# Peptides against a protein of PDB entry 2C5K: the designs that were tried, part 57

Target 1, 91 residues: chain A of PDB entry 2C5K
Amino acid sequence: EDPFQQVVKDTKEQLNRINNYITRHNTAGDDDQEEEIQDILKDVEETIVDLDRSIIVMKRDENEDVSGREAQVKNIKQQLDALKLRFDRRI

## One batch from the design tools (peptide; made by RFdiffusion4, then SolubleMPNN)

Design b2_p20_7_s4 (from b2_p20_7, 12 letters changed)
Fold by OpenDDE base, seed 2:
Structure b2_p20_7_s4 (fold): chain B 91 residues (1-91), chain A 20 residues (1-20)
Amino acid sequence: as target 1 above (91 residues)
Amino acid sequence: MKEIQEKLREKVKELRKATE
């Protein structure tokens, strides 16, 4: 399988897990799980950077149409931003 | 491109430790 697609898939899965956690924990906590979520969110941000870099390389070196991949990364960014908002808005 | 692709492959390994 294409590593790019696998990273996209796994990243979205991880974000979905966090989203589900927030649903079950609508109040802000102060435990290890909350800290782990913060770490995961930072890892996702780094992953997005890596995905974008791969697109740049593909566009430059392979001269391929990257619009589809750009849309996928944009979707992940939107999911991340929405998740951060939900996470931070918790009482 | 090999370098960034390898990084993505490693990222897959990392993510799979936390995902299904």
Scores: peptide ipSAE 0.235, ipTM 0.795, DockQ to the pose 0.138
Fold by OpenDDE base, seed 1:
Structure b2_p20_7_s4 (fold): chain B 91 residues (1-91), chain A 20 residues (1-20)
Amino acid sequence: as target 1 above (91 residues)
Amino acid sequence: MKEIQEKLREKVKELRKATE
């Protein structure tokens, strides 16, 4: 079991679901799903903070190579930023 | 390390409510 990898995987699954929703809903709505997506995006931001903190601890206290994990978090950040742009630019 | 790892374990539980 690796909680870090599971969090990464589940986070990416959430972002993919949001991406699919945006594809199906080109206009901004005022419903429960729109609010849920906004909440998920905030949760992802908080999750990224937790992932970064775990990397800091591994690097400092365990002296392990964290380059792979840093790359994974960077990828999630890029995916999040792209989805925020798509979500916000809808009419 | 224990506190951060526990936070990630809790995050997994939360995420599984909306994923998989």
Scores: peptide ipSAE 0.230, ipTM 0.792, DockQ to the pose 0.137
Fold by OpenDDE base, seed 5:
Structure b2_p20_7_s4 (fold): chain B 91 residues (1-91), chain A 20 residues (1-20)
Amino acid sequence: as target 1 above (91 residues)
Amino acid sequence: MKEIQEKLREKVKELRKATE
């Protein structure tokens, strides 16, 4: 059991679903789904904070190599930023 | 360590409501 990897996987899956939604909905809507997506994006931001904290603790308490996990979090941040850009640029 | 690990476990539960 690795909660970190589970969170990473579920977060990326969630972002991918939103990305697919944007593809199907190329114009900004004014419905409950748009608001839900904004809520999910905020939750992802908070999740990234938790992932970063876990890396800090692991580095401090276990003194393990965390470069791989740092790269994963960086990738999620990039995915989130790209998704936000696509979401906000819709007319 | 225990606190943050528990938080991640709870996060998994929350995320799985919307994923998988």
Scores: peptide ipSAE 0.224, ipTM 0.787, DockQ to the pose 0.138
Fold by OpenDDE base, seed 3:
Structure b2_p20_7_s4 (fold): chain B 91 residues (1-91), chain A 20 residues (1-20)
Amino acid sequence: as target 1 above (91 residues)
Amino acid sequence: MKEIQEKLREKVKELRKATE
């Protein structure tokens, strides 16, 4: 499979798992899992940077239509932002 | 989650190689 698409898929799966965790743990805790989630969210942010960079390279060096990939990254960013909001609003 | 993160890291490496 295309590494870009696999990364997108894996990233969305990670975010979905975190979202499900938040649903089951609607109050913030100080356990190891909460810290792990914070680390995963940071890793997702870094992954998005890498995905965006790959799109820039495609536009610049390959002159390919990247509209589909741009939409995918936009969707991941929206999912991340929504998840971070849910995570941070917990008391 | 650690296993999934490791998989993602490996895929990110593959993505970087593909865009070199």
Scores: peptide ipSAE 0.186, ipTM 0.717, DockQ to the pose 0.870

Design b2_p20_8_s1 (from b2_p20_8, 8 letters changed)
Fold by OpenDDE base, seed 2:
Structure b2_p20_8_s1 (fold): chain B 91 residues (1-91), chain A 20 residues (1-20)
Amino acid sequence: as target 1 above (91 residues)
Amino acid sequence: SEMDEILKKRSEKMRKNKFT
């Protein structure tokens, strides 16, 4: 499996795990867990930056159609945004 | 490639940070 697809998979799985945790924990009362989630979300944001960079490099160096990869990154961004919304709106 | 190595590191980080 190519590195791009592996990252996409691992990132989505991590976001799903956090989403499941939020479902089970609808209140923001555990500071340690909240901090850990924030750290992971930051890592995801940085990962998205690198995914976008990889697409730029692919366009430049390989001159291949990147529409599929752009769609995958868009999907991850949407998943992240939805998760952030759930995370921040917890009481 | 350099980009592949960056992505591999990100993947490893995602797996290491696995939240349960």
Scores: peptide ipSAE 0.647, ipTM 0.922, DockQ to the pose 0.883
Fold by OpenDDE base, seed 1:
Structure b2_p20_8_s1 (fold): chain B 91 residues (1-91), chain A 20 residues (1-20)
Amino acid sequence: as target 1 above (91 residues)
Amino acid sequence: SEMDEILKKRSEKMRKNKFT
């Protein structure tokens, strides 16, 4: 599996784990866990930046159709945004 | 490639910091 697809998979799995945690915890819980979630969400944001950069490089150097990869990144961004909304709505 | 190495590191970090 190429590195791009591996990152996409690992990122989505991480977001799913956090989403499951939020489902089980409607209120802000232990500060350590909340901080860990925030750290991971930040890592996801940085990962998305690198994914976008990789697409730019592929367009430039390989001159291949990147629409599929762009769609994958868009999907991750949507998943992240939805998760952030759920996370922030908790009291 | 350089970009591949960056992505590999990101992937490793995602797995290492796996939230349970």
Scores: peptide ipSAE 0.645, ipTM 0.922, DockQ to the pose 0.847
Fold by OpenDDE base, seed 4:
Structure b2_p20_8_s1 (fold): chain B 91 residues (1-91), chain A 20 residues (1-20)
Amino acid sequence: as target 1 above (91 residues)
Amino acid sequence: SEMDEILKKRSEKMRKNKFT
């Protein structure tokens, strides 16, 4: 498996784990778990930046069709935004 | 490539920091 696909897979799985936690904990806590979630979400944002960079490099250096990869990154961004909304709306 | 190495590190971090 190529590095791009591995990152996509691992990122989506991590977001799913957080989403499952939010489902089980629908009210915001005051413990270190909430802070850890925030830290991971920032890591995901940075990962998306690197995924976008990799697409730019692929277009420039390899001149390959990247439409499929662009769609995958778009999907991850949508998943992240949905999760952020669920996370922030908890009282 | 350099980009591949960056992505590999991101993947490793995602697996290491997996939330349970």
Scores: peptide ipSAE 0.646, ipTM 0.922, DockQ to the pose 0.874
Fold by OpenDDE base, seed 3:
Structure b2_p20_8_s1 (fold): chain B 91 residues (1-91), chain A 20 residues (1-20)
Amino acid sequence: as target 1 above (91 residues)
Amino acid sequence: SEMDEILKKRSEKMRKNKFT
């Protein structure tokens, strides 16, 4: 599996785990788990930056069709935004 | 490539810090 697809897979899997946790814990707490979620969400944001950069490099160096990869990154961004919304709405 | 190595490290970090 190519590195781009591996990152996409691992990122989505991590977001799914957090989403499942939020489902089981619909009220926010002041425990270490909440801080860990915040840290991981920040890592996901940084990962998305690197994914976008990889697409730019691919267009520049290989001149390949990147529409598929752009769609994948867009999907991850949507998943992240939805998760952040759920996370922040908890009381 | 350099970008591939960056992405590999991101993937490794995601797996290492996997939330349960």
Scores: peptide ipSAE 0.646, ipTM 0.922, DockQ to the pose 0.891

Design b2_p20_8_s2 (from b2_p20_8, 8 letters changed)
Fold by OpenDDE base, seed 3:
Structure b2_p20_8_s2 (fold): chain B 91 residues (1-91), chain A 20 residues (1-20)
Amino acid sequence: as target 1 above (91 residues)
Amino acid sequence: SEEDEILKKRSEYMRKNKFK
């Protein structure tokens, strides 16, 4: 498995774990888990930057079709945005 | 490549900090 696909997999797994936590904790808490989630969401945002950069380099320097990878990153961004809405809207 | 190394480090970090 190439590094790009590994990161995609790891990112989606993290988002799924957080989503499952939110499902079990639908009210906002003030504990270490909530802070950890915030930190991981920021890590995911940085990860997306790394993924996008790798696509730019692949497209520029290798002149390869990156449509598949762009679709994967788009999917991660959508998953992140949906999760952020769930996380922030909890009472 | 440089980007591969960045992504490898990212994966290592994420797996090390897996949410539980």
Scores: peptide ipSAE 0.646, ipTM 0.943, DockQ to the pose 0.912
Fold by OpenDDE base, seed 4:
Structure b2_p20_8_s2 (fold): chain B 91 residues (1-91), chain A 20 residues (1-20)
Amino acid sequence: as target 1 above (91 residues)
Amino acid sequence: SEEDEILKKRSEYMRKNKFK
């Protein structure tokens, strides 16, 4: 498996784990877990930057069709935004 | 490639910091 697809998989798994936690903990109250989630969400944002850079390099250096990879990154961004909304709206 | 190495390191870090 190529590194791009591995990172996509890892990112979605992290977001799913956090989403499952929020489902079980719909109120904030555990400061340690809240901070860990915030850190991981920032890690995901940086991961998206890395994925976008790799797509730019593929377009520039390899002249490869990147439409599929662009769609994958778009999907991750949508998943991240939805998760942030759920996380921030908790009382 | 350089980008492949960046992604490999990213994946390694994420797996080491798996949320649980």
Scores: peptide ipSAE 0.636, ipTM 0.942, DockQ to the pose 0.908
Fold by OpenDDE base, seed 1:
Structure b2_p20_8_s2 (fold): chain B 91 residues (1-91), chain A 20 residues (1-20)
Amino acid sequence: as target 1 above (91 residues)
Amino acid sequence: SEEDEILKKRSEYMRKNKFK
């Protein structure tokens, strides 16, 4: 599989796992998993940077249409933002 | 490409650190 698509898949899976956890834990706690979630969210932010770089490189070196990949990254950013909002708004 | 290798490493890391 294309490394780009693999990362997109892995990222969305991580966000989904965290989202499911928040559903089960709708109040903020001092659990170790809370800190782990914060770490993963930072990892996702770094991953998005890497995805954007890959798009820039592809556009430069391969001169291919990157609109589809840009849309995928945009979708991940939206999912991340929604999750961060949900995570931070917990009582 | 170099960026592909970065993405591969990122994917590997994420799979090793799956949230459970």
Scores: peptide ipSAE 0.642, ipTM 0.943, DockQ to the pose 0.914
Fold by OpenDDE base, seed 2:
Structure b2_p20_8_s2 (fold): chain B 91 residues (1-91), chain A 20 residues (1-20)
Amino acid sequence: as target 1 above (91 residues)
Amino acid sequence: SEEDEILKKRSEYMRKNKFK
């Protein structure tokens, strides 16, 4: 498995784990788990930057069709945004 | 490539910090 696909997989797994936690904890807490989630969400944002950069490099250096990878990153961004909304709107 | 190495490091970091 190539590094791009591995990162996509790891990122979606992290988001899924957090989503599952939010499902079990629909009221905002003040514990270490909440802070850890915030940290991971920031890590995911940085990961998306890395993924986008890799796509740019592929287009530039290898001149390959990156539409599929762009779609994957778009999907991750959508998943992240949806999760952030759930996380932030908890009462 | 450089980007591959960045992604590998990212993956390693995420796996080490897997949310539980």
Scores: peptide ipSAE 0.639, ipTM 0.942, DockQ to the pose 0.912

Design b2_p20_8_s3 (from b2_p20_8, 9 letters changed)
Fold by OpenDDE base, seed 5:
Structure b2_p20_8_s3 (fold): chain B 91 residues (1-91), chain A 20 residues (1-20)
Amino acid sequence: as target 1 above (91 residues)
Amino acid sequence: SEEDEKLKELHKKMKENKFK
């Protein structure tokens, strides 16, 4: 089992759960769930930093082709940015 | 590798703290 791929998978699942929550709660709220979502989004941002570091190490130390992993992280970043925009634009 | 072990730890934390 590749831990990189598992983290990618789990991160995308987390973002999907939040996206589904926003669908059910399309009006901005001021409750514990909204705060939890903000915390998770920050955790995802930190996770992306760790994934990028992993890619740097893999490229430097192992001289591996990292194009596939870079594309996966790019996809997660795009998903995160779209979700953050959707979350923040609610009224 | 050390980085892989860190990712495994992160994976564990994500499982424990996932949004429901």
Scores: peptide ipSAE 0.148, ipTM 0.731, DockQ to the pose 0.904
Fold by OpenDDE base, seed 1:
Structure b2_p20_8_s3 (fold): chain B 91 residues (1-91), chain A 20 residues (1-20)
Amino acid sequence: as target 1 above (91 residues)
Amino acid sequence: SEEDEKLKELHKKMKENKFK
């Protein structure tokens, strides 16, 4: 099993869970759940950095076709950005 | 590879810190 694909999958699942929470909570709270969301979003940002680094290594050292993996990371970035917008727009 | 090991560690962290 490819750990890259598993990390991508887990990351998307985390973002989906947060998105569902935002759907249920239109107003920003000041509780443990809101803090946990902030922590996870930061973890996702760091995860994306690590995914990008792995792609750089594959492209440089292994001479692999990375277009598919680059597209996957791009999709995660777009999902993250959309989620941040929803999260921050809450009153 | 080094990056594979990093991703494995990252995967482990993701499994341990799932939002409910």
Scores: peptide ipSAE 0.146, ipTM 0.729, DockQ to the pose 0.915
Fold by OpenDDE base, seed 3:
Structure b2_p20_8_s3 (fold): chain B 91 residues (1-91), chain A 20 residues (1-20)
Amino acid sequence: as target 1 above (91 residues)
Amino acid sequence: SEEDEKLKELHKKMKENKFK
């Protein structure tokens, strides 16, 4: 399997799990679960940076078509941004 | 390749830490 696709899939699954948690916990808490969510969101941000870097390498050094991968990363960024907004708006 | 090894490591990290 393509490791890029697996990373994309795993990232989206993590974001979905957090989104489901927020649905069940619509008020901000101050516990270990809230801190874990913050840590995972940071991990996702780092993952996106790594995915972007891999795309840059593919375009520059390997001269491969990356349009599909760019669209996937864009989708993850949008999902992350929406989730962060939802997470931060909780009171 | 550089990309392949980096993504494999990233995949490994994602498998080890999953939120429930």
Scores: peptide ipSAE 0.152, ipTM 0.737, DockQ to the pose 0.889
Fold by OpenDDE base, seed 4:
Structure b2_p20_8_s3 (fold): chain B 91 residues (1-91), chain A 20 residues (1-20)
Amino acid sequence: as target 1 above (91 residues)
Amino acid sequence: SEEDEKLKELHKKMKENKFK
């Protein structure tokens, strides 16, 4: 079991769920769902911080090659930024 | 490791709070 890969997978899946919701709801108007999405996006941001920290520890304390993991986190950050843009552009 | 345990905790939280 690799907990890093599992967190990466779960994070991307969560972002995909929100993206699908935005596709079906291209206008803002449900305050309860809007607040829930905002909360989840903040949770994803915190998860990315924790993933970055784990990479730092792997480099410093475990002396492991982390290039692949760094690329994965970069991809998640790009996915998050794109989703935030879609979310905020809705009227 | 301590970091592995933190990631396991994150995994647990994400499973419990999935958006539907």
Scores: peptide ipSAE 0.149, ipTM 0.733, DockQ to the pose 0.878

Design b2_p20_8_s4 (from b2_p20_8, 9 letters changed)
Fold by OpenDDE base, seed 4:
Structure b2_p20_8_s4 (fold): chain B 91 residues (1-91), chain A 20 residues (1-20)
Amino acid sequence: as target 1 above (91 residues)
Amino acid sequence: SEEDERLKEISKKLKENKFK
């Protein structure tokens, strides 16, 4: 598997793990896990920036068609936004 | 490539910070 696809896979799996936690913990708590989730969501945001940079490099340096990869990053951004909304709306 | 190595390092960090 190519490195870009591996990052996409790892990012989506991380978001899924957090989503599963929220499913089991639909009430916000003062817990170390809650703080860890906040930190991981920020890490995912930075990973998305890294993926976008990778696409720019592939367009510029390798002159590759990146339409499929751009769609993948868009999907990850949508997944992150949905998860952040779900996380923040917990009482 | 340099970009591949950068992406591999990102994957490594994601795995090290795997949420449990």
Scores: peptide ipSAE 0.698, ipTM 0.947, DockQ to the pose 0.890
Fold by OpenDDE base, seed 2:
Structure b2_p20_8_s4 (fold): chain B 91 residues (1-91), chain A 20 residues (1-20)
Amino acid sequence: as target 1 above (91 residues)
Amino acid sequence: SEEDERLKEISKKLKENKFK
């Protein structure tokens, strides 16, 4: 499998795991899991930056058509933003 | 490529930090 696609997959899976947790825990907690989620969301943000850098390299060094990959990263960003909103809106 | 290896390492880190 393409390493870029693997990162995309892994990132979305991580977000899905958190989303599933929020579904099971629809009220905000004050425990280690909540803190871990915050940390993972920051890690995902960093991963998105890494993916964007990868796209820059592909365009510059490999002259690849990256439109599809750019769309994938955009989708992850949207998923992250939606998850953040859901996470923060919990009472 | 070097970029592929970097991405593989990112995947590895994501798997190591898999949320449970």
Scores: peptide ipSAE 0.701, ipTM 0.948, DockQ to the pose 0.876
Fold by OpenDDE base, seed 1:
Structure b2_p20_8_s4 (fold): chain B 91 residues (1-91), chain A 20 residues (1-20)
Amino acid sequence: as target 1 above (91 residues)
Amino acid sequence: SEEDERLKEISKKLKENKFK
C-alpha cells in the first residue's frame, strides 16, 4: 500500500476511536483518557501538516496529480474539526 | 523514496500511540 494512504487510514482510525469514546462519555472527565485524547488530537494536527508537506513534495518532484490526495487531507481536517467541537462541548 | 520512508515512520508512530 502507498505510505501516504496508510497515514490517511491510520489518522482516520484514530479520530474514529476518539469519536466512539466521546459517544460513550458525554461529560468531560479529569482522567488519563481525557488527557490522552488531547495529546492524540495534537498529534493528528501535526500529521496533517506532514501530509500537506508530502503533497508539496509530490507536486514538485514527481509532477503527480495530487487532487485526490488534497481532497483526502481536506476530509481529515473536517473530521478533526468536527471531533474537536464534540470534545470541547462536553461539560 | 525518502518521502515514503518519512510517511512510514509517521504511520509507525500513529500505531504506537493507538487510542484504546
Scores: peptide ipSAE 0.702, ipTM 0.948, DockQ to the pose 0.881
Fold by OpenDDE base, seed 5:
Order: sequence, then structure tokens, then C-alpha cells
Structure b2_p20_8_s4 (fold): chain B 91 residues (1-91), chain A 20 residues (1-20)
Amino acid sequence: as target 1 above (91 residues)
Amino acid sequence: SEEDERLKEISKKLKENKFK
């Protein structure tokens, strides 16, 4: 299995788990789960940085065509942004 | 490769912090 694809998969699964949680909790809570979600969203942001670095390395060291991988990272960024908006709009 | 190993470690951390 491609380690890059595994990270992409794991990241999207995290975002999906949080999205499902928000669906079940449409009002903002004041509990440990809300704080955990904030922490995970920050971890996802850092993971996106790691994926971008990986793409740079693949371009430089292996001269790989990374267009598909760049599209995947863009998709994750869009998913993260949509989730953050949904999370923050709760009252 | 070094990059593959780095990515594998990232996956491990993501799984360790799996939201439940």
C-alpha cells in the first residue's frame, strides 16, 4: 500500500468521523469532545502540511507526476474547510 | 524511502488519535 494514500485515507476518515459527530450533535457542546475535535482539526491541518511536503519531495527526488496527489490534497483541504464552517456555525 | 517511513509514522499517529 502507498503510504501517501494511507495518510489521505486516514485523514478523510477522521474528518468523516467528526462530520458524523456534528450530525448527531447539531448544537455546540461545552464538553471534552468539542475540545478533542478542535485538537484533531489542528492535527489534520498539520497532516496537510506533511502531505504537501511529501509532494515536494516526490517532485524533487523521484520526478513523479503528482497531479493526482495534488488534487487529493486539495480535496482534503476543501473537506476540512467545509467541516470547520459547519462546526463553527453551531450554536 | 525516508519519506515513506515518515508517512507511515503519520498514519500511526492518526490511528492512535482516532476520534470515537
Scores: peptide ipSAE 0.702, ipTM 0.948, DockQ to the pose 0.884

## One batch from the design tools (peptide; made by RFdiffusion4, then SolubleMPNN)

Design b2_p21_1_s1 (from b2_p21_1, 9 letters changed)
Fold by OpenDDE base, seed 4:
Structure b2_p21_1_s1 (fold): chain B 91 residues (1-91), chain A 21 residues (1-21)
Amino acid sequence: as target 1 above (91 residues)
Amino acid sequence: MLENILEESRKKLLEYTKKLE
């Protein structure tokens, strides 16, 4: 079984959950979840590295088309960057 | 509270990738 798509789904869901939390907590230091958010964001970054590694490995097989997977990872990176910007700009 | 939901799927991805290497 190829877990790539499940990881993509879970990563986007994780980012959505953080985004929703920030919507409810727009003041930095307002609660005790700041460190948890930072830890989860770091885990997301590491997960993206793992996704990229899986694509690199798949590219070694000439019969594998990874263009769709590369686009999915690019989309996740854009979502992460937008969320990090929102998180860092909280007052 | 926030929950980290990445652990299980990430673990499976790492195992899958390792098998392909």
Scores: peptide ipSAE 0.620, ipTM 0.928, DockQ to the pose 0.805
Fold by OpenDDE base, seed 1:
Structure b2_p21_1_s1 (fold): chain B 91 residues (1-91), chain A 21 residues (1-21)
Amino acid sequence: as target 1 above (91 residues)
Amino acid sequence: MLENILEESRKKLLEYTKKLE
């Protein structure tokens, strides 16, 4: 499997797991996982940087079409932003 | 319980990117 596609898949899965956790634990500070969520979200942000970097490198070759990969990263960024908004608004 | 599942695939991506540079 393409390493790029594997990272995209794992990132979406990671965000889904956090989203599901928030659904079950909708009170801020109610458990010991607040810091873990913050750490994972930071790792997701860094992973997105790595994904973008890989696209930039591929884009240097005029024969490479990266439009599909750019769309995938855009979708992940939207998912991350939505999750961060939900996380920050927990009571 | 939450687990960070990004480590292994991220390492592979970094290696993949370096080979393309």
Scores: peptide ipSAE 0.622, ipTM 0.929, DockQ to the pose 0.877
Fold by OpenDDE base, seed 5:
Structure b2_p21_1_s1 (fold): chain B 91 residues (1-91), chain A 21 residues (1-21)
Amino acid sequence: as target 1 above (91 residues)
Amino acid sequence: MLENILEESRKKLLEYTKKLE
């Protein structure tokens, strides 16, 4: 079983959940979830590192095309960056 | 309430990657 796609799915879902929460709580300090959001974002960053490492290992197999996986990770990174910006802009 | 849902799938990825090394 290949867990890469499951991790990609879970990571995007996690980021979406945070994004939806921020939509409902767009004032900094108006809720008790600041630390939890930061902790989850840290775990997402670590997960991205793990995804990249898995791609590096797969690239050692010359018969494997990892371009699609690299694009997926790039997309997650963009989603994370956008979410961080939104999180920091809360007034 | 926000819940971290990454733990289990991340563990599986780490094990998978380790086997490929």
Scores: peptide ipSAE 0.619, ipTM 0.928, DockQ to the pose 0.837
Fold by OpenDDE base, seed 2:
Structure b2_p21_1_s1 (fold): chain B 91 residues (1-91), chain A 21 residues (1-21)
Amino acid sequence: as target 1 above (91 residues)
Amino acid sequence: MLENILEESRKKLLEYTKKLE
């Protein structure tokens, strides 16, 4: 069983949920979820590390073409960076 | 309220990766 795609999907969903939350709460400290957001963002970062690790293993040990997976992770990283910027810019 | 939805799939990924190593 290959859970890579599921993790990609869940990660994007997680980021979307945070993004939607920020849309509803555009002021830092306006609610009690700031710490939770920070914790989740950290977990997303760690998840990306895990995704990259899985790609490295497949590329090295399984000799598989991982370009598609790398593109997916790149997209997630871009989404994360955009979200971090939005989160940090909240007044 | 936000919740972390990554736990289960992430665990599976780690297990999967370890098997490939």
Scores: peptide ipSAE 0.624, ipTM 0.929, DockQ to the pose 0.789

